# Peptides against a protein of PDB entry 3HUF: the designs that were tried, part 1

Scores and structures below are computed, not measured.

Target 1, 320 residues: chain A of PDB entry 3HUF
Amino acid sequence: MWIIEAEGDILKGKSRILFPGTYIVGRNVSDDSSHIQVISKSISKRHARFTILTPSEKDYFTGGPCEFEVKDLDTKFGTKVNEKVVGQNGDSYKEKDLKIQLGKCPFTINAYWRSMCIQFDNPEMLSQWASNLNLLGIPTGLRDSDATTHFVMNRQAGSSITVGTMYAFLKKTVIIDDSYLQYLSTVKESVIEDASLMPDALECFKNIIKNNDQFPSSPEDCINSLEGFSCAMLNTSSESHHLLELLGLRISTFMSLGDIDKELISKTDFVVLNNAVYDSEKISFPEGIFCLTIEQLWKIIIERNSRELISKEIERLKYA
Positions, changes and structure headers below are counted from each chain's first letter, unless a header gives other numbers.
Peptide ipSAE is a variant of ipSAE made for these designs: the mean of its two directions, with the distance scale d0 fixed at 1.0 Angstrom where the peptide's residues are scored. Compare it only between designs on the same protein; published cut-offs may not carry over.
The geometry check fails a fold that doesn't show the stated peptide or that is severely misdrawn somewhere.

## One batch from the design tools (peptide; made by RFdiffusion4, then SolubleMPNN; aimed at target 1 R27 I43 K76 K104; its pose is not in this set)

Design b1_p8_1_s4
Fold by OpenDDE base, seed 2:
Structure b1_p8_1_s4 (fold): chain B 320 residues (1-320), chain A 8 residues (1-8)
Amino acid sequence: as target 1 above (320 residues)
Amino acid sequence: DEEVEEEE
């Protein structure tokens, strides 16, 4: 989201969120959803127009800001952004920090981008929320991104957490739920006047982790917890591979259970399977190897003695 | 610096 603040009390000492939309900026406007009052004798009654675009798909992957357009309203002394005069037709900015000078005002409006990118675990929730979140200037998507800051957990009552949720947790993304999204949507009007009224996603995350026994206390408890072990997996999911990598596992990939030969078994401690393959082909599992699902592995990983538990299961099946 | 009034 874009946040503005200013020096010399020209914004009355307030920080303001700018959502996607158009704002008239000047001395003789009243603060509302489309106007920003600036208090200085050195600025015009109507000085500039700010236009913030909705996030692009590229912004979701890069964590870049919503495009910020500035136009001078034919003022006597013009408008500058980052010490450069705004052109006659206006200019567009993708920098995360903008120093905006209105006329000869000795104080600047400082606009800064607070990065927030929300990943969804399912397309149905994305379809439900994407429009509203984009109108808040929040990029949204389904795919993993290095810019992802928040992850929406699917509330399926009584189900195991998904591989996407497990991976988001280990990546140290802030896991949120539909209750946080609802709260975020309702605060839109209140945060126009005070940016400090933005809901704390970290409190939502702490509550999710505290109230769900399927999460460890921290990502650090699981990262590299299986260092020194090796696994084989079906080449089915990138998120599954990245999850196993964050556990510190050496990973071999195979295309079918028929590719699991004596050589692969000799260098592998266990085989990770998806639920569908595990349930359908359990009769065809190779002898002398421990096969488990990612969900079964996760249940072991969240235990404080995960290494000892895995070692015990490996030993049990090598001598069976 | 004297604030220059923009009278518009």
Scores: peptide ipSAE 0.044, ipTM 0.745, DockQ to the pose 0.232
OpenDDE base, seeds 1, 3, 4, 5: peptide ipSAE 0.043, 0.040, 0.040, 0.040; ipTM 0.747, 0.755, 0.733, 0.734

Design b1_p8_3_s3
Fold by OpenDDE base, seed 5:
Structure b1_p8_3_s3 (fold): chain B 320 residues (1-320), chain A 8 residues (1-8)
Amino acid sequence: as target 1 above (320 residues)
Amino acid sequence: EDTYTDED
């Protein structure tokens, strides 16, 4: 989200979130959803127009800011952004930090981008929330992104957490739920005067972890916890692969169970399968190797003695 | 002090 602040009390000592939309900026406007009052005798009554665009798909993957357009409203002394005069037709900016000078005002409006990018695990939830979140200047998507800061957990009562949720947790992404999204949808009016009123997602995350026994206390408890072990997996999910890498596993990929030969078995401690393959082909598992699902692996990893538990299972199946 | 006039 875009946040503005200024020196010299020209913004009344307050910070403000700029959601996607159009704002008239000047001395003689009243603060509301479409106006920003600036307290200075060195600016015009109506000085500039700020236009914040909704996030693009590219912004979801890059974590870049919503496009920030500035237009001077035919003022006597013009408008500058980052020491450059705004062009006659206005200019658009993708920099994360903007120093906006209105006319001869000795104080600048400082706009900065606070990255917030929300990944959804469930396409139905994305469909429900994406439009509202985009109107808050928050990029949203389903696919993994290095720019992802938050992850929406789908809460189905009695279901295991998904691979996406597991991976998000290990990546140290802030896991949130529908309650946080509901809260976000209501903040638009309250944060006009004070950007500090933005809800803290970390509290929501802490509550999720505390109240769900499927999470370890921290990602650090699981990261590299299986260092020194080797696994093989079907090349079906990039998230699954990345999850296993974060556990410190050496990973071999195969295309079918038929590719699991004696050589691979000799070098591999266990095979990780998706649920569909596990359920359909459990009768045809290679002899002498431990096969499990990611969900089964996760149940082991969240235990304090995960290494000992895995070692015990490997040994049990080698000698069975 | 370059004050903007009401017309500026």
Scores: peptide ipSAE 0.190, ipTM 0.851, DockQ to the pose 0.364
OpenDDE base, seeds 1, 2, 3, 4: peptide ipSAE 0.190, 0.183, 0.185, 0.185; ipTM 0.851, 0.849, 0.852, 0.848

## One batch from the design tools (peptide; made by RFdiffusion4, then SolubleMPNN; aimed at target 1 R27 S42 F77 K104; its pose is not in this set)

Design b1_p10_3_s2
Fold by OpenDDE base, seed 1:
Structure b1_p10_3_s2 (fold): chain B 320 residues (1-320), chain A 10 residues (1-10)
Amino acid sequence: as target 1 above (320 residues)
Amino acid sequence: LPDSELDADE
């Protein structure tokens, strides 16, 4: 989201979130959802128009800011952004930091992009929330992104956490739920005057971990916990592969159980399967190899003695 | 600059 602050008292010492929308900026406007009062003699009554666009799909992957448009309202002294005079028709900016000078005011408005990018675990929740979050200037999506700051966990009552949730946890993404999204929607009005009133997602995350026994205490408890082991996985998802990499596993990929030959078995400690293949092909598992699902693996890796547990299961099935 | 030259007056 865009946050503005200013040097001196021209913004009354307050930081403000700018959501997507249009703002008239000037000395004689009243602060509201569409106006930003700036207090200086050198600033015109109606000085500039700020227009913040909704996030693009690219912004979800890059963590780039919503486009920031600045137009001077034909003022005597003009408007500058990053020491450059704003063009007569206005200019658009994609920089994460904007130093906005209104007229000859000795103090600048500093606009900065606070990265917030929300990944969803399921399309239904994305469909429900994307519009509202985009109107907050928050990029949203389903696919993994290096720009992702937050991950919305799918709350299926009584189900195991998804691979997406596991991976989000291990990559140290802040896991949130629908309660946090609801909270974000309610604070929109309050953060106009004080950007510090934005809810802390870390508290939500801590509560999720504390109240769900499917999470370890920290990602560090699981990262590289299986270093030195080798697995083979069915090539089904990139997230599954990345998850296994974060566990410190050496990974081989295959397309079918029929591709598991004696050479692969000799180099592999266990095979990771998706639930569908695991359930359908239990009878056809190769002899002498430990086959498990990611969810079964997760239940082991969250235990303090994960390495010993894995070793015992490998031994049990090699000699069975 | 004199204060008058800094006043937007608009």
Scores: peptide ipSAE 0.261, ipTM 0.850, DockQ to the pose 0.560
OpenDDE base, seeds 2, 3, 4, 5: peptide ipSAE 0.259, 0.257, 0.260, 0.259; ipTM 0.849, 0.848, 0.850, 0.849

## One batch from the design tools (peptide; made by RFdiffusion4, then SolubleMPNN; aimed at target 1 K45; its pose is not in this set)

Design b2_p15_2_s4
Fold by OpenDDE base, seed 4:
Structure b2_p15_2_s4 (fold): chain B 320 residues (1-320), chain A 15 residues (1-15)
Amino acid sequence: as target 1 above (320 residues)
Amino acid sequence: SEEEEEEKKEKEELE
């Protein structure tokens, strides 16, 4: 989201969130959803127009800001952004930090991009929330991205957490739920004058972790917890691979269970399978190897003695 | 004051 602040109390000492939309900026406008009052004698009654675009798909992957357009409203002294005069037709900016000078005002409006990019675990939740979140200037998507700051966990009471949720947790993404998204939707009007009224996602995250026994106390409890072990996995999702890497596992990939030869077994401590393969081929698992699902692995990893538990299962099957 | 006159001029020039 874009946040504006200013020096010299020209914004009344307040930080303001700018959602996608158009704002008239000037001395003689009243603060509302489309106006930004700036208190300075050196600023025109109607000085500039700010237009913030909705996030693009590219912004989701890059963590780039919503495009920020600035147009001078034919003022005597013009408008500058980052010490450059705004062109007659207006200019568009994709920089994360904008220093906006209105006319000869000695104080600048500082616009900065607060990184907030929300990944969804399922397409249904994305479809439900994406429009509203995009109208808040929040990029949204399904795919993993290095730019993601938040991950939406679907509150299905009693379901196992997904691989996506597990991975989001281990990569230290702030896990949020529908309650947080609902809260974001309600604060839109209240944050016009006070950006500090944005709900704390970390509080939501802490509450999720505290109330769900499927999470360890911290990602650090699980990261590299299986260092020194080796696994083999079917060439499945990238998230599954990355999850296993974050556990500190050495990973070998195979295309079918038939590719699990004696050599692979000799170098591998256990095999990670997806649920469909595990359920369908349970009877045909290679002898002498520990096969489990990611969800079964996760249940072991969240235990304090995870290394001992896995070691016991490996030993049991290698010497059987 | 000279400052008030300059402020008034700036205000008139910005109108």
Scores: peptide ipSAE 0.048, ipTM 0.717, DockQ to the pose 0.048
OpenDDE base, seeds 1, 2, 3, 5: peptide ipSAE 0.047, 0.046, 0.045, 0.045; ipTM 0.716, 0.706, 0.703, 0.707; seed 1 fails the geometry check

Design b2_p15_8_s3
Fold by OpenDDE base, seed 1:
Structure b2_p15_8_s3 (fold): chain B 320 residues (1-320), chain A 15 residues (1-15)
Amino acid sequence: as target 1 above (320 residues)
Amino acid sequence: EEEEEEEKEAEEKAE
């Protein structure tokens, strides 16, 4: 989201979130959803127009800002952005930091991009929330992205957490839920005067973790917890691969259980399967190898003695 | 002086 601040009390010492939309900026406008009052004698009654676009699909993957358009409203001394005079037709900016000078005002409006990109685990929830979140200047998507800051957990009562949720947790993405999204939908009015009133997702996250025994106390408890072990990965997602890497596993990828020969079994501690393959092929598992799902692995890795538990399961099946 | 001139031009263009 875009946040504006200014020196010299020209914004009354307050920070403000700018959502996608159009704002008239000037001395004699009243602060509302479409106006930004700036208190300086050197600023015109109506000085500039700020237009913030909705996020693009690219912005979800890059964590780039919503496009920020500045237009001078035909003032005597014009408007500058990053020391450059704004053109007569307005200029658009994709920089994360904008120093906006209105006329000869000695104090600048500082606009900065606070990155917030929300990944959804569930396509139905994405479809429900994407439009509203985009109107907050929040990029949204389903696919993993290096720009993702938040992850919406799919709430199914009594179900195991998904691989996406597991990976988001280990990646240190802030896990949120529908309650946080609902709260985000209400902040549009309250944050006009104070950007600090934006709800802290970390509180939501702490509450999720505290109330769900399927999470370890921290990602650090699981990261590299299985260092030194080797697995063969069959028919798993890219997220599953990255999850196993974060556990410190050496990973070999295979297309079928038929690719697992005696040589591979000798070098592999266990085989990780997706649920569909595990359920269908459990009767045809190679002898002398421990096969499990990611969800079964997760139940082990969240335990304080995960390495001991894995070792015992490996030994049990090698000598059976 | 320059601040008062911007105020006047902003008034004249709002008419």
Scores: peptide ipSAE 0.032, ipTM 0.745, DockQ to the pose 0.184
OpenDDE base, seeds 2, 3, 4, 5: peptide ipSAE 0.032, 0.026, 0.028, 0.032; ipTM 0.732, 0.711, 0.709, 0.709

## One batch from the design tools (peptide; made by RFdiffusion4, then SolubleMPNN; aimed at target 1 K41 S44 K76; its pose is not in this set)

Design b2_p16_2_s4
Fold by OpenDDE base, seed 1:
Structure b2_p16_2_s4 (fold): chain B 320 residues (1-320), chain A 16 residues (1-16)
Amino acid sequence: as target 1 above (320 residues)
Amino acid sequence: EEEEKEKEEEEEEYKK
C-alpha cells in the first residue's frame, strides 16, 4: 500500500494510506477518499493529481508498488518527484519511495510503499476477495511467491492444515483468515485519515496460532528440526519441496514408486508421499522404507521431540 | 528581497 506523510505539518501531522484511485492534491480541497489537503501558502488551490493504479499480476510476484502517476495541474512552479520536474502530461513512478515537491513548498510529501501481498490457499476464496483487496492496493494470488507477506488459510473446521498453510507458517508469512479480510474491507474509510488505523494482522495471526494445536509456538521450533535426515519425495509440488527444505532435510526426488530402488532406499531415511498416492499405493510400498504423508510428517514435526519420534519410526521399519 | 519575491509568488499562486 502507498502511504504518504509530510514534514512541516503540511499534512496536519497525519499519515494517509492512498488506495488505488485518483486524488486531487492542493490547498483548497477537503480531505476525503479523492482529495488530499496540503496546508502551505506556496501550494496552489488544486496543485497536482495523484493516480494510483490497481496492482498488476507482476506486483504479486515482485512485491513492487502499484504504479503512482503524478500530474501537475498547470501550476506556476510545477511539481517535482525525486527532484525531477513532472512532465506536462504527467509521469508514472514505480519507485518505492517518492519525494513529491509541490511548487516552492519547503516541505515534501513523502510517499513510501508498504509491501503487502496476500496469498490464498483456496481458489474460491481468492475469487471472492481478490477484487476488494486489489482496490486496497494489495496484490493477490494462489501461487507461491517470495513477495507474499500474508497467507489466507482455509477455515475447514476439523481438517488438518494444508501444506500451503504449513509452508506459509515456516516461511514466516503472517497467516490470516476470512475474519481479517472482512475487517480490512470495513476499515478502508478510517485509514484514509490515519494510516496507523490499519488492522494489525499480527494480532489475528497470534490468535490463530494460539487457538490451533496444529501449529507449533514458532517457525523456529521447526526450521532445520530434521537436519541430518534424508528423504525422498514424489515430484509433485514446489511448495512441498520447499517445506521439506525448511525442515533441513536432504531431498531426493522420484517420479513413481517404481523408481524407488535399492540405491535410493540406502540413501533415504523415509519417503514422503501425497495423500492420494499414500492411500492408493500403501499395499505396494517398498519393503524396508518408512513411508508417510506430509500431514503425518507435520504431526511429528510439531512435537518437541520430533527427531526422536522420526528416529524411532525409521528404526521400527528398518528392522521389521 | 527574496522573501518578498517568495510572498508575491505565493500570492500569485493563491489566486490560481
Scores: peptide ipSAE 0.033, ipTM 0.717, DockQ to the pose 0.155
OpenDDE base, seeds 2, 3, 4, 5: peptide ipSAE 0.030, 0.029, 0.032, 0.030; ipTM 0.712, 0.700, 0.718, 0.722; seed 5 fails the geometry check

Design b2_p16_5_s3
Fold by OpenDDE base, seed 4:
Structure b2_p16_5_s3 (fold): chain B 320 residues (1-320), chain A 16 residues (1-16)
Amino acid sequence: as target 1 above (320 residues)
Amino acid sequence: KEEEEKEEKEEEESLL
């Protein structure tokens, strides 16, 4: 989201969030959803127009800002952004930091991009929330992204957490829920005057983890917890692979259970399968190898003695 | 609108 602040009390010492939309900026406007009052004699009554675009798909992957357009409203001294005069038709900016100078005002409006990119675990939740979040200037998507800051866990009562949720946790993404998204949607008007009224996602995350026994106390408890073990996995998802890498596993990939030869078995401690393959092929599992699902593996890795538990399972099947 | 723009220019000129 874009946040503005300014020196010399020209914004009344307040920081505010600029959501996607158009703002008239000037001395003789009242602060609202479409106006930004600036308090300086050196600023025109209506000095500039700021237009913030909704996030693009590219912004979700890059963590780039919503496009920020600045137009001078034909003022005597013009408007500058990053020491450059704004062109007559306006200019657009994709920099994360904008120093906006209105006329000869000695104080600048500082606009900065606070990165917030929300990944959704399922398309249904994305379809419900994407429009509202995009109108807050928050990029949203389903795919994993290096720019992802938050992950929406779907609350299905009585279901195991998804691989996406497991991976989001281990990569230290802030896990949030629908309650946080609902709250985030309601603060839109209140944050016009005070950007500090934005809800803390870390508090929401702490509450989710504390109240759900499917999570370890920290990602650090699981990261590299299986160092020195090796697994084979069916090439099913990138998230599953990255999850197993974060556990410190040496990973081999195969295309079918028939590709599990004696050489692979000799180098592999266990085989990781998806639920569908595990349930359908359970009768056809190779002898002498431990096969489990990611969800079964997760239940082991969240235990304090995860290495001992896995070692016992491996030994049990090697000597059977 | 044109009168407001004229008053704005006159106020901007009076600050110099």
Scores: peptide ipSAE 0.034, ipTM 0.706, DockQ to the pose 0.322
OpenDDE base, seeds 1, 2, 3, 5: peptide ipSAE 0.032, 0.027, 0.026, 0.032; ipTM 0.699, 0.660, 0.676, 0.699

## One batch from the design tools (peptide; aimed at target 1 R27 S42 K76 F77)

Design b2_p18_2 (made by RFdiffusion4)
Pose (drawn by RFdiffusion4):
Structure b2_p18_2 (pose): chain A 301 residues (1-255, 262-274, 288-320), chain P 18 residues (1-18)
Amino acid sequence: MWIIEAEGDILKGKSRILFPGTYIVGRNVSDDSSHIQVISKSISKRHARFTILTPSEKDYFTGGPCEFEVKDLDTKFGTKVNEKVVGQNGDSYKEKDLKIQLGKCPFTINAYWRSMCIQFDNPEMLSQWASNLNLLGIPTGLRDSDATTHFVMNRQAGSSITVGTMYAFLKKTVIIDDSYLQYLSTVKESVIEDASLMPDALECFKNIIKNNDQFPSSPEDCINSLEGFSCAMLNTSSESHHLLELLGLRISTFMKELISKTDFVVLNGIFCLTIEQLWKIIIERNSRELISKEIERLKYA
Amino acid sequence: EEEEEEEEEEEEEEEFEE
């Protein structure tokens, strides 16, 4: 999401989260859902228009920002963005840091993008919530992405968690649920400061894993719990390979040395396991000679 | 030039006070 703040007291010492839409910025305007007051001698009463475009699907994968546009409103002293004068018809920016000078004001409005891309575990969930989050400047998607910062698990309806959830937990993504999304549906009309929505997501995550037999205490105890073991799988996607790597496994992808060297086969007279079955063991027992002894029992037998 | 800068400063002050 986009945030603005400034040095001096030109934004009254406050920061602000800017959602997709348009803002009029100037000396004689009141701070509301569509105006931003910036007080300085050389800033025109209505000085600049900031237009933030809604996100594209590609930004969910790249981590790129919503397009930020600035128009100078035929002002006495002009507008610059990163030291470039804003021409008529305005300019658009896809960088993550923008220094915006209004008139001859010695203090710049500093706009910066904070990474926030939300992965859903369920297509019906994505369709229900995507438009809401896109209007806040939050890209969403279903497939794996390296720019994902949060993962929405399905309602844990007294049942096993999905591989997407296990993977998000291991790569240290913040896991959230419907209750946090309900909170996000509160905030479009609001004028709130930098990092206003982020801590609640961490509190939601910390509460989810508490008293939960689908999760251990931390991603740290899960990572490299199966070191010294090896495995094999058919056409392993880079995500499942990375998931198994995070467990400390040695992996052999296939399209005498696939059988005796390899301890077990991970799926989607050889011994086979699903990742769902492997997660049950990855949690269960205690030590390295216990939580990886149940897996060593399933191999010999 | 110096006077024109002073007059510009005065105009800025008057517009700001309004």

Design b2_p18_4 (made by RFdiffusion4)
Pose (drawn by RFdiffusion4):
Structure b2_p18_4 (pose): chain A 301 residues (1-255, 262-274, 288-320), chain P 18 residues (1-18)
Amino acid sequence: MWIIEAEGDILKGKSRILFPGTYIVGRNVSDDSSHIQVISKSISKRHARFTILTPSEKDYFTGGPCEFEVKDLDTKFGTKVNEKVVGQNGDSYKEKDLKIQLGKCPFTINAYWRSMCIQFDNPEMLSQWASNLNLLGIPTGLRDSDATTHFVMNRQAGSSITVGTMYAFLKKTVIIDDSYLQYLSTVKESVIEDASLMPDALECFKNIIKNNDQFPSSPEDCINSLEGFSCAMLNTSSESHHLLELLGLRISTFMKELISKTDFVVLNGIFCLTIEQLWKIIIERNSRELISKEIERLKYA
Amino acid sequence: EEEEEEEEEEEEEYLLED
């Protein structure tokens, strides 16, 4: 999401989260959902227009910002963005840091992008919530992405968690649920400061894993719990390979050395396991000679 | 000193015009 703040007291010492849409910025304008008051001698009463475009699907994967556009409103002293004068017809920017000077104001409005891309575990969930989050400047998607910061698990309807959830937990993504999304549906009309929505997501995550037999205490105890073991799988996607790597496994991808060297086969007279079955063991017992002893029992037998 | 103060006031007013 986009945020602005400034030095001096030109934004009254406050920061602000800017959603997709249009803002009029100037000396004689009141701070509301569509105006931003910036007080300085050389800033025109109505000085600049900031237009933030809604996100594209590609930004969910790249982590790129919503397009930020600035128009100078035929002002006395002009507008610059990163020291470039804004021409007529305005300019658009896809960088993550923007220094915006209005007139001859010695203090710049500093706009910066905070990473926030939300992965859903369910297509019906994505379709229900995507438009809401896109209007806040939050890219969403279903497939794996390296720019994902949050993962929405399905309602844990007294049932096992999905591989997407296990993977998000291991790569240290913040796991959230419907209740946090309901909070996000509250905030479009609001004028709120930098980092206003982020801590609630962490509180939601910390509460989810409490008293939950689908999760251990932390991603740290899960990571490298199966070191010294090895495995094999058919056409391993880079995500499943990375998931198994995070467990400390040695992996052999296939399209007398696939059988005796390899302790077990991970799926989607050899011994086979699903990742769902491997997660049950990855939690269960205690030590390295216990939580990896039940897996060592399933191999010999 | 007083003329310098008046020229500063006039420069401030000019910077407030649109």

Design b2_p18_4_s2 (made by RFdiffusion4, then SolubleMPNN; from b2_p18_4 with E1D Y14E)
Fold by OpenDDE base, seed 1:
Structure b2_p18_4_s2 (fold): chain B 320 residues (1-320), chain A 18 residues (1-18)
Amino acid sequence: as target 1 above (320 residues)
Amino acid sequence: DEEEEEEEEEEEEELLED
């Protein structure tokens, strides 16, 4: 989201979140959802127009800012952004940091982009929330992205957490739920004058982890916990591959169970399969290799003695 | 209104040059 602050108390010492929309900036405007009052004698009553666009699909993958348009309202001394005079028709900015000078005011408005990108685990939740979150200047999507800061866990009572949720946890993405999204939908008016009133997702995250026995205490408990082991996996999911890498596994990939030859078995401690392959081909698994699903692996990884548990299962099947 | 805005912007310019 865009946040503005200013020097010299020209914003009354407050930080403000700018959501997508249009703002008139000037001395003789009242702070509301479409106006920003600046307290200086060197600025016009109506000095500039700020327009913040909704997030693009590209912004979800890059973590880039919503486009920030600045137009001078035909003032005598004009408007500058990053020491450059704003053009007569206005200019658009994609920089994460903007120093905005209104006329001859010695104090600048500092706009900075605080990255917040929300990944969803399912398309139904994305369809429900994307429009509202985009109106908050929050990029949203389904696919894994290095720019994601938050991950929405689907609350299904009594179901195991998904691979997406497991991976989001290990890559230190803040896991949130529908309760946090509901809270975000209510703050739009309250954060106009004070950006610090934005709800902290870390409290929601801590509560999710504390109340769900399917999570370890920290990502650090699981990261590299299986260092020195080797696995083979069916090349089906990038998230599954990245999850196994974060566990410290050496990974070999195969395209079908028929490609699991004696050479691959000799170099591999266990085989990771998706649920569909595991359930359909359980009778045809190669002898002398430990086959498991990611969900079965996760149940072992969350235990404090995960290395000993994996070693015991590997040994059990080598001597069977 | 526009003339009063230009005068206020000029008065602050003089205060910053001093």
Scores: peptide ipSAE 0.022, ipTM 0.669, DockQ to the pose 0.079
OpenDDE base, seeds 2, 3, 4, 5: peptide ipSAE 0.022, 0.021, 0.021, 0.020; ipTM 0.643, 0.666, 0.671, 0.638; seed 4 fails the geometry check

